Peptides against a protein of PDB entry 3HUF. Designs and how they scored, part 102

Target 1, 320 residues: chain A of PDB entry 3HUF
Amino acid sequence: MWIIEAEGDILKGKSRILFPGTYIVGRNVSDDSSHIQVISKSISKRHARFTILTPSEKDYFTGGPCEFEVKDLDTKFGTKVNEKVVGQNGDSYKEKDLKIQLGKCPFTINAYWRSMCIQFDNPEMLSQWASNLNLLGIPTGLRDSDATTHFVMNRQAGSSITVGTMYAFLKKTVIIDDSYLQYLSTVKESVIEDASLMPDALECFKNIIKNNDQFPSSPEDCINSLEGFSCAMLNTSSESHHLLELLGLRISTFMSLGDIDKELISKTDFVVLNNAVYDSEKISFPEGIFCLTIEQLWKIIIERNSRELISKEIERLKYA

## One batch from the design tools (peptide; made by RFdiffusion4, then SolubleMPNN)

Design b2_p17_6_s3 (from b2_p17_6, 9 letters changed)
Fold by OpenDDE base, seed 4:
Structure b2_p17_6_s3 (fold): chain B 320 residues (1-320), chain A 17 residues (1-17)
Amino acid sequence: as target 1 above (320 residues)
Amino acid sequence: MIEYEEDKEISDEEALS
């Protein structure tokens, strides 16, 4: 989201969030959802127009800011952004930091992009929230992105956490839920005057982890916890592969259970399968190899003695 | 209205234009 602040109390010492939309900026406007009052005699009554666009699909992957347009409203001394005079028709900016000078005002408005990019675990939740979040200037999507800062966990009572949730946790992405999203939707008006009124996602995350026994205490408890072990996995999802990598596993991929030959078995401690294959092929598992699902693996990983548990399972099947 | 020392060089007319 875009946040503005200014030196010299020209913004009354307050920071505010600028959501996608249009703002008239000047000395003789009242702060609201479409106006930004700036207090200086050197600033015109109506000095500039700021327009913030909704996030693009590219912004979701790059973590780039919503496009910020600045137009001078035909003032005597003009408007500058990053020491450059704004053109007559306005200019658009994609920099994460903007120093906006209105006329001869000695103090600048500093606009900075606070990265918030929300990944959803399922398309239904995305469909429900994407529009509202985009109107907050928050990029949203389903695919994994290096720009992802937050991950929405779907609360299904009695279900195991998804691979996406597991991976998000290990990546140290802030896991949030629908309660946080609901809270975000309510603060839109209140944060006009004070950007600090934004809800703390880390608090939400801590509460989720604390109240759910499916999470370890920290990602660090699981990262590289299986270093030195090797697995084979069916090529199913990128998230599954990345999850296993974060556990420190050496990974081999195969296309079918029939591809598991003696050579692969000799180099592999266990086989990771998706639920569908595991359930359908239980009777056809290769002899002498430990097969489990990612969810079953996760249940072992969250235990303090995960390495010992895995070792016992491997030994049990090698000598059976 | 907060007046800064540098704002004294700018007339109200200049600030309103």
Scores: peptide ipSAE 0.038, ipTM 0.643, DockQ to the pose 0.090; fails the geometry check
Fold by OpenDDE base, seed 2:
Structure b2_p17_6_s3 (fold): chain B 320 residues (1-320), chain A 17 residues (1-17)
Amino acid sequence: as target 1 above (320 residues)
Amino acid sequence: MIEYEEDKEISDEEALS
């Protein structure tokens, strides 16, 4: 989201969030959803127009800002952005920090990008919320991205957390739910006056973790907790691979259970399967190897004695 | 002719009104 602030009290000492939309900026306008009052003798009654575009798909992957357009409204002294005069037809900016000078005003409006990118685990929830979130200037998507700051957990009552949720947690992404999204949808009016009134996603996250026994107390409890162990991974997602890496596992990927020979069994501590393969192939598992799903592995790694628990299961099957 | 009212310097009090 774009946030503006200014020196010299020209914005009355307030910060403001600028959502996608158009704003007339000047001395003789009233603050509302489409106007920004700037108090200075050297600023025109109607000085500039700011236009913020909705986020692009690229912005979701890069964490780049919504495009910021500035147009001077034919003022005597013009408008500058980052010490450059705005062109007659206006200019567009993708920098995360904009210093906007209106006419000869000695104080500048500072616009800065606060990165927020929301990943969804569920395509149905994305379809429901994406439009509203994009209108807040928040990029959204389904795929993993290095720019993601928040992850929407699919809250199905009584179900285990998904691999996506597990991975988001270990990546230290802020996990949120539909309640937080609902709250975000209502804040547009309140944050016009004070950008600090944006809801804190960390409170939502803390509540999710506190109220769900499927989460450890912190990601640090699980990161590298299985260092020194090796696994064979069969028919799993990319997120599954990254999750296992964050656990500190050495990972071998195979195409089929038939690829696991006696030599590989001797070097592998356990085999990780997806639920479908685990359920269908359990009768044909290689002898002398511990096979489990990621969800079963997660139940072990959230325990304080995870290494001991895994070691006991490995030993039980090697000597059976 | 849209008279572009020249950005006359106004008092701080007038700018707030």
Scores: peptide ipSAE 0.036, ipTM 0.588, DockQ to the pose 0.058
Fold by OpenDDE base, seed 3:
Structure b2_p17_6_s3 (fold): chain B 320 residues (1-320), chain A 17 residues (1-17)
Amino acid sequence: as target 1 above (320 residues)
Amino acid sequence: MIEYEEDKEISDEEALS
């Protein structure tokens, strides 16, 4: 989200979130959802127009800012952004930091981008929330992104956490739920005068982890916990591969169970399968190798003695 | 700092209103 602050009390000492929309900026406007009052004798009554666009698809993958348009409203001394005069038709900016000078005001408005990108685990929840979140200037998507800051966990009571949730946890994204999204939807008016009133996602995350025994206390408890072990996996998802990498596993990939030959077995401690393959092909598993699902692996890695548990299971099946 | 006035001088109270 865009946040503005200013020196010299020209914003009355307040920080403000700018959501996607249009703002008239000037000395003689009243602060509301479409106006920003700036207090200086050097500022025109109506000085500039700020327009913040909704997030693009690219912004979800890059963590880039919503496009920020600045137009001078035909003022005597003009408007500058990053020491450059704004053109007559306005200019658009994709930089994460904007120093905005209105006229000859000795104090500048500083706009900075606070990155927030929300990944969803399922398309139904994305469809439900994307529009509202985009109107908050928050990029949303389903696909894995290095720019992801938050991950929406699907609340299915009594189900195991998904691979997406596991991976989101290990890559140190903030896991949130629908309750946090609901809270975010209510803050639009309250944050006009005080950007600090944005809800803290970390509190939501702490509550999720505390109340769910499927999570370890921290990602650090699991990262590289299986260092030194080797696995083979069916090349089904990038998230699964990345998850296993974060566990410190050496990973071999195969396209079908038929590709698991004696050579692969000799170099592999266990085979990781998705639930669909595990359930459908359990009768055809290669002899002498330990096969498990990612969910079964997760149940082991969250235990304090995960390495001993894995070793014991490997040995049990090697001599069976 | 020389503050350049773009408009006529207004009171601080008028500027805040």
Scores: peptide ipSAE 0.033, ipTM 0.607, DockQ to the pose 0.137
Fold by OpenDDE base, seed 5:
Structure b2_p17_6_s3 (fold): chain B 320 residues (1-320), chain A 17 residues (1-17)
Amino acid sequence: as target 1 above (320 residues)
Amino acid sequence: MIEYEEDKEISDEEALS
């Protein structure tokens, strides 16, 4: 989200969020969803127009800002952004920090980008929320992104957490739910006067983790917890691979269960399968190797004695 | 809600004077 603040009390000591939309900036406007009052004698009544675009798809992957357009409204002394005069037709900016000078005002409006990128676990929830979140200047997507700051967990009562949720947790993404998204949608008016009124996603996250026994106490409890073990994984998803890497596993990939030969078995402690393959091919599992799903592995790694539990299962099947 | 009174229409020239 774009946040503006200013020195010299020209914004009355307030910070505000600028959502996608158009704003008239000047001395003789009232603060609302489309106006920004700036108090200085050197600022025109209607001085500039700010236009913030909705997030692009690229912004979701890069964590880049919504495009920020500035147009001077034919003022006597013009408008500058980062010490450069705004052109007659306006200019567009993708920098995360903008120093906006209105006329000869000795104080600048500082605009800065606070990165928030929300990943969804399923396309249905994305379809439900993407439009509203984009109107808040929040990039959204389904695919994993290095820029992801938040992850929406689908709360189905009694369901196991997904691989996406597990991975989001281990990579220290803030896990949120629909209740947070609902609350976020209500703050649009209140944050005009005070950007600090944005809801704290960390509180939501803490509550989710505290009340769900499917999560360990911290990501650090699981990261590298299986260091020294090796696994073979069916080439199914990049997220599953990254999850296993975060556990400290050495990973070999295979395309089918038929590719699991004696050589691979000799170098592998266990095989990780997706649920579909695990359920359909239980009868055809290679002899002498421990096969489990990622969800079964997760249930082990959240335990305090995860290494002992894995070792016992490996030993049990070597002698079976 | 601090109702900031709409300052009277002054020109940029008047504001700088």
Scores: peptide ipSAE 0.037, ipTM 0.652, DockQ to the pose 0.066

Design b2_p17_6_s4 (from b2_p17_6, 9 letters changed)
Fold by OpenDDE base, seed 5:
Structure b2_p17_6_s4 (fold): chain B 320 residues (1-320), chain A 17 residues (1-17)
Amino acid sequence: as target 1 above (320 residues)
Amino acid sequence: EIEYEEDKEISDEEALS
């Protein structure tokens, strides 16, 4: 989200979020959802127009800011952004830091981008929330992105966490739920006066982890916990592959269960399968190799003795 | 001396155009 602050007292010491929308900036406007009052003698009654665009799809993958448009309202002294005069038709900016000078005001408005990018695990939830979050200047999507800061977990009572949730946790993404999204939707008016009133997602995350036994105490407890072991997996999911890499596993990929030959078995401690393949093909698993799902693996890795548990399962099948 | 901006009256409609 865009946040503005100013040097001196030209913004009355206030910090505010600029959501997507249009703002009239000047000395003789009242602070509201579409106006920004700036107090200086060198600033026109209505001096500039700021327009924040909704996030693009590219912004979700890059963590880039919503486009920031500045137009001077035909003022005597003009408007500058990053020491450059704004053109007559306005200019658009994608920099994360903007120093906006109105007229000859000795103090600048400082706009900075606070990255918030929300990944959804479920397309239904994305469809429900994307529009509202985009109107807050928050990029949203389903696919994994290095720019993601938050991950929406589906609370289904009694269900195992998804691979997406597991991976988000290990990536140290802040896991949130629908309650946080609901709370986030209510702050739009309050943050006009004080940007610090934005809800703390980290508190929500801490509560989720504390109250769910399917999570370890920290990502660090699981990262590289299986270093030295080797696995084979079906080339089905990039997220699954990355998850296994974060566990410190050496990974071999195969295209079908028929590709699991004696050579692969000799180099592999266990085979990781998705639920669909595990359930359909469990009768046809190669002999002498430990096969498990990612969810079964997760149940092992969250235990304090994960390495011992994996070793026992490997041994059990070698001697069976 | 801080030069004052001239009192140009612009309506909200004009500012949004």
Scores: peptide ipSAE 0.097, ipTM 0.791, DockQ to the pose 0.609
Fold by OpenDDE base, seed 4:
Structure b2_p17_6_s4 (fold): chain B 320 residues (1-320), chain A 17 residues (1-17)
Amino acid sequence: as target 1 above (320 residues)
Amino acid sequence: EIEYEEDKEISDEEALS
């Protein structure tokens, strides 16, 4: 989201979130959802127009800011952004930091992009929330992205957490839920005056982890916890592969259970399967190798003695 | 000394155009 602050109390010492939309900026406007009052004698009554665009798909993957447009309202002294005079028709900016100078005001409005990109694990939840979040200037998507800062966990009672959730946790992405999203939707009006009223996602995350026994205490407890072990996996999802990499596993990929030959078995401690393959093919598992689902693996990984548990399972099947 | 900027009054409609 875009946040503005200013020196010299020209914004009354307050920070403000700029959601997608249009703002008239000047000395003789009242702060509301479409106006930004700036207190200086060197600033026109109506000095500039700021327009924040909704996030693009590219912004979700790059973590780039919503496009920030600045137009000078034909003022005597003009408007500058990053020491450059704004053109007559306005200019658009994609920099994460903007120093906006209105007229001859000795103090600048500092606009900065606070990165917030929300990944959804569930397409139905994305469909429900994407519009509202985009109107907050928050990029959203389903696919993994290096720019993702938050991950929405679907609360399904009695179900195991998804691979996406597991991976998000290990990546140290802030896991949030629908309660946090609901809170975000209500803050839009209150943050006009004070950007600090933005809800703390980290608190939400801590509560989720604390109240769910499917999570370890920290990602660090699991990262590289299986270093030195080797697995083979069916080439299904990139997230599953990345998850296993974060566990410190050496990974081999195969296309079918029939591709698991003696050579692969000799180099592999266990085989990781998805639930569908595990359930359908359990009768046809190769002899002499431990096969498990990623969810079964996760249940072992969250235990303090994960390495011992895995070793016992491997030994049990090698000598059977 | 901060020079006071005197400008014309413009409406919201004009500012949004």
Scores: peptide ipSAE 0.088, ipTM 0.796, DockQ to the pose 0.634
Fold by OpenDDE base, seed 3:
Structure b2_p17_6_s4 (fold): chain B 320 residues (1-320), chain A 17 residues (1-17)
Amino acid sequence: as target 1 above (320 residues)
Amino acid sequence: EIEYEEDKEISDEEALS
């Protein structure tokens, strides 16, 4: 989201979030959802127009800002952004930091981008929330992205957490739920005067972990916990591969269970399968190798003695 | 049409005051 602050009390010492929309900026406007009052003698009654665009798909993958448009309202002394005079027709900016000077005002408005990108595990939840979140200037998507700051966990009571949730946790993404999204929707008006009133996602995350025994205490408890072990996996999802890499596993990929030959077995401690393959092919598993699902692996990894548990399972099957 | 008022020419000292 875009946040503005200013020197010299020209914004009355307040930080403000700029959601997607249009703002008239000047000395003689009243602060509301479409106006920003700036108090200085050198600022026109109506000085500039700021327009924040909704997030693009690219912004979700890059963590880039919503496009920021600035137009001078034909003022005598003009408007500058990053020491450059704004063109007569306005200019658009994609920089994460903007220093905006209105006329000859000795104090600048500082606009900075606070990165917030929300990944969804479930397409149905994305469809429900994407529009509202985009109107807050928050990029949303389903695919894994290095720019994601938050991950929405699907609340299914009694089900195992998804691979997406596991991976989000290990890559240190803040896991949130629908309750946080609901709370975000309520603060839109209150944050106009004080950007600090934006809800803390870390508190939501702490509560999720505390109340769910499927999470370890920290990602660090699991990262590289299986260093030295080797696995083979079906080439099904990038998230599954990345998850296993974060566990410190050496990974071999195969296209079908029929590709698991004696050579692969000799170099592999266990085979990781998705639920669909595990359930359908459990009768045809290769002899002498431990096969498990990612969810079964996760249940072992969250235990304090994960390495010992995996070792015992590997040994049990070698001698069976 | 957006109503605007042009900036008056003020000194830097006056702008700081």
Scores: peptide ipSAE 0.034, ipTM 0.641, DockQ to the pose 0.062
Fold by OpenDDE base, seed 1:
Structure b2_p17_6_s4 (fold): chain B 320 residues (1-320), chain A 17 residues (1-17)
Amino acid sequence: as target 1 above (320 residues)
Amino acid sequence: EIEYEEDKEISDEEALS
């Protein structure tokens, strides 16, 4: 989201969130969803127009800001952004920090991009929420992105957490739910004058973890917890691979169960399979190797004695 | 088109006073 603040009292000491939309900026406007009052003698009654675009798909992957357009409203002294005079037809900016000077005002409006990028675990929830969140200037998507700051967990009653949720947790992404999204959607008007009124996602996250026994106390409890072990996995999902890497596993990839030969078995402590392959091919598992799903692995990892548990299972199958 | 009113812009000295 874009946040503006200013030195001195020109913004009355308030910070504002600028959502996608158009704002008239000047001395003689009233603060609302489309107007920013700036209190200075050197500022025109109606001085500039700010236009913030909705996020692009690219912004989801990069964590880049919504495009910020500035147009001077034909003022005598003009408008500057980052010490450069705004062109007569307006200019667009993708920098994360903008110093906006209106006329000869000795104080600048400082606009800065606060990174917020929400990944969804399922397409249905994305479809439901994407439009509203984009109107808040929040990029949204399904695919894994290094720019993601928040992850929406799909709460299916009685189901295990998804691999996406597991990975998001280990990446230290703030996990949120639909309740947070609902709350976020309702505060749009209340945060106009005070950016600090944004709902705290960390509180939501803490509540999710506290109320769900499928989460360890912290990501740090699981990161590198399986250091020294080796696994093989199907080359099917990047998230699964990255999850296993975060556990400290050495990973070998294979394309089919038929590729699991004696050489691979000799170098591998266990094989990680997706649920579909695990269930369909249980009868054809290679002898002498421990095969499990990521979900089964997760159930072991969240235990305090995860290393001992895995070691026991590996030993049990090697000597069977 | 956004209608704007031109007002008398003050001098730099007046703006800083």
Scores: peptide ipSAE 0.033, ipTM 0.632, DockQ to the pose 0.045

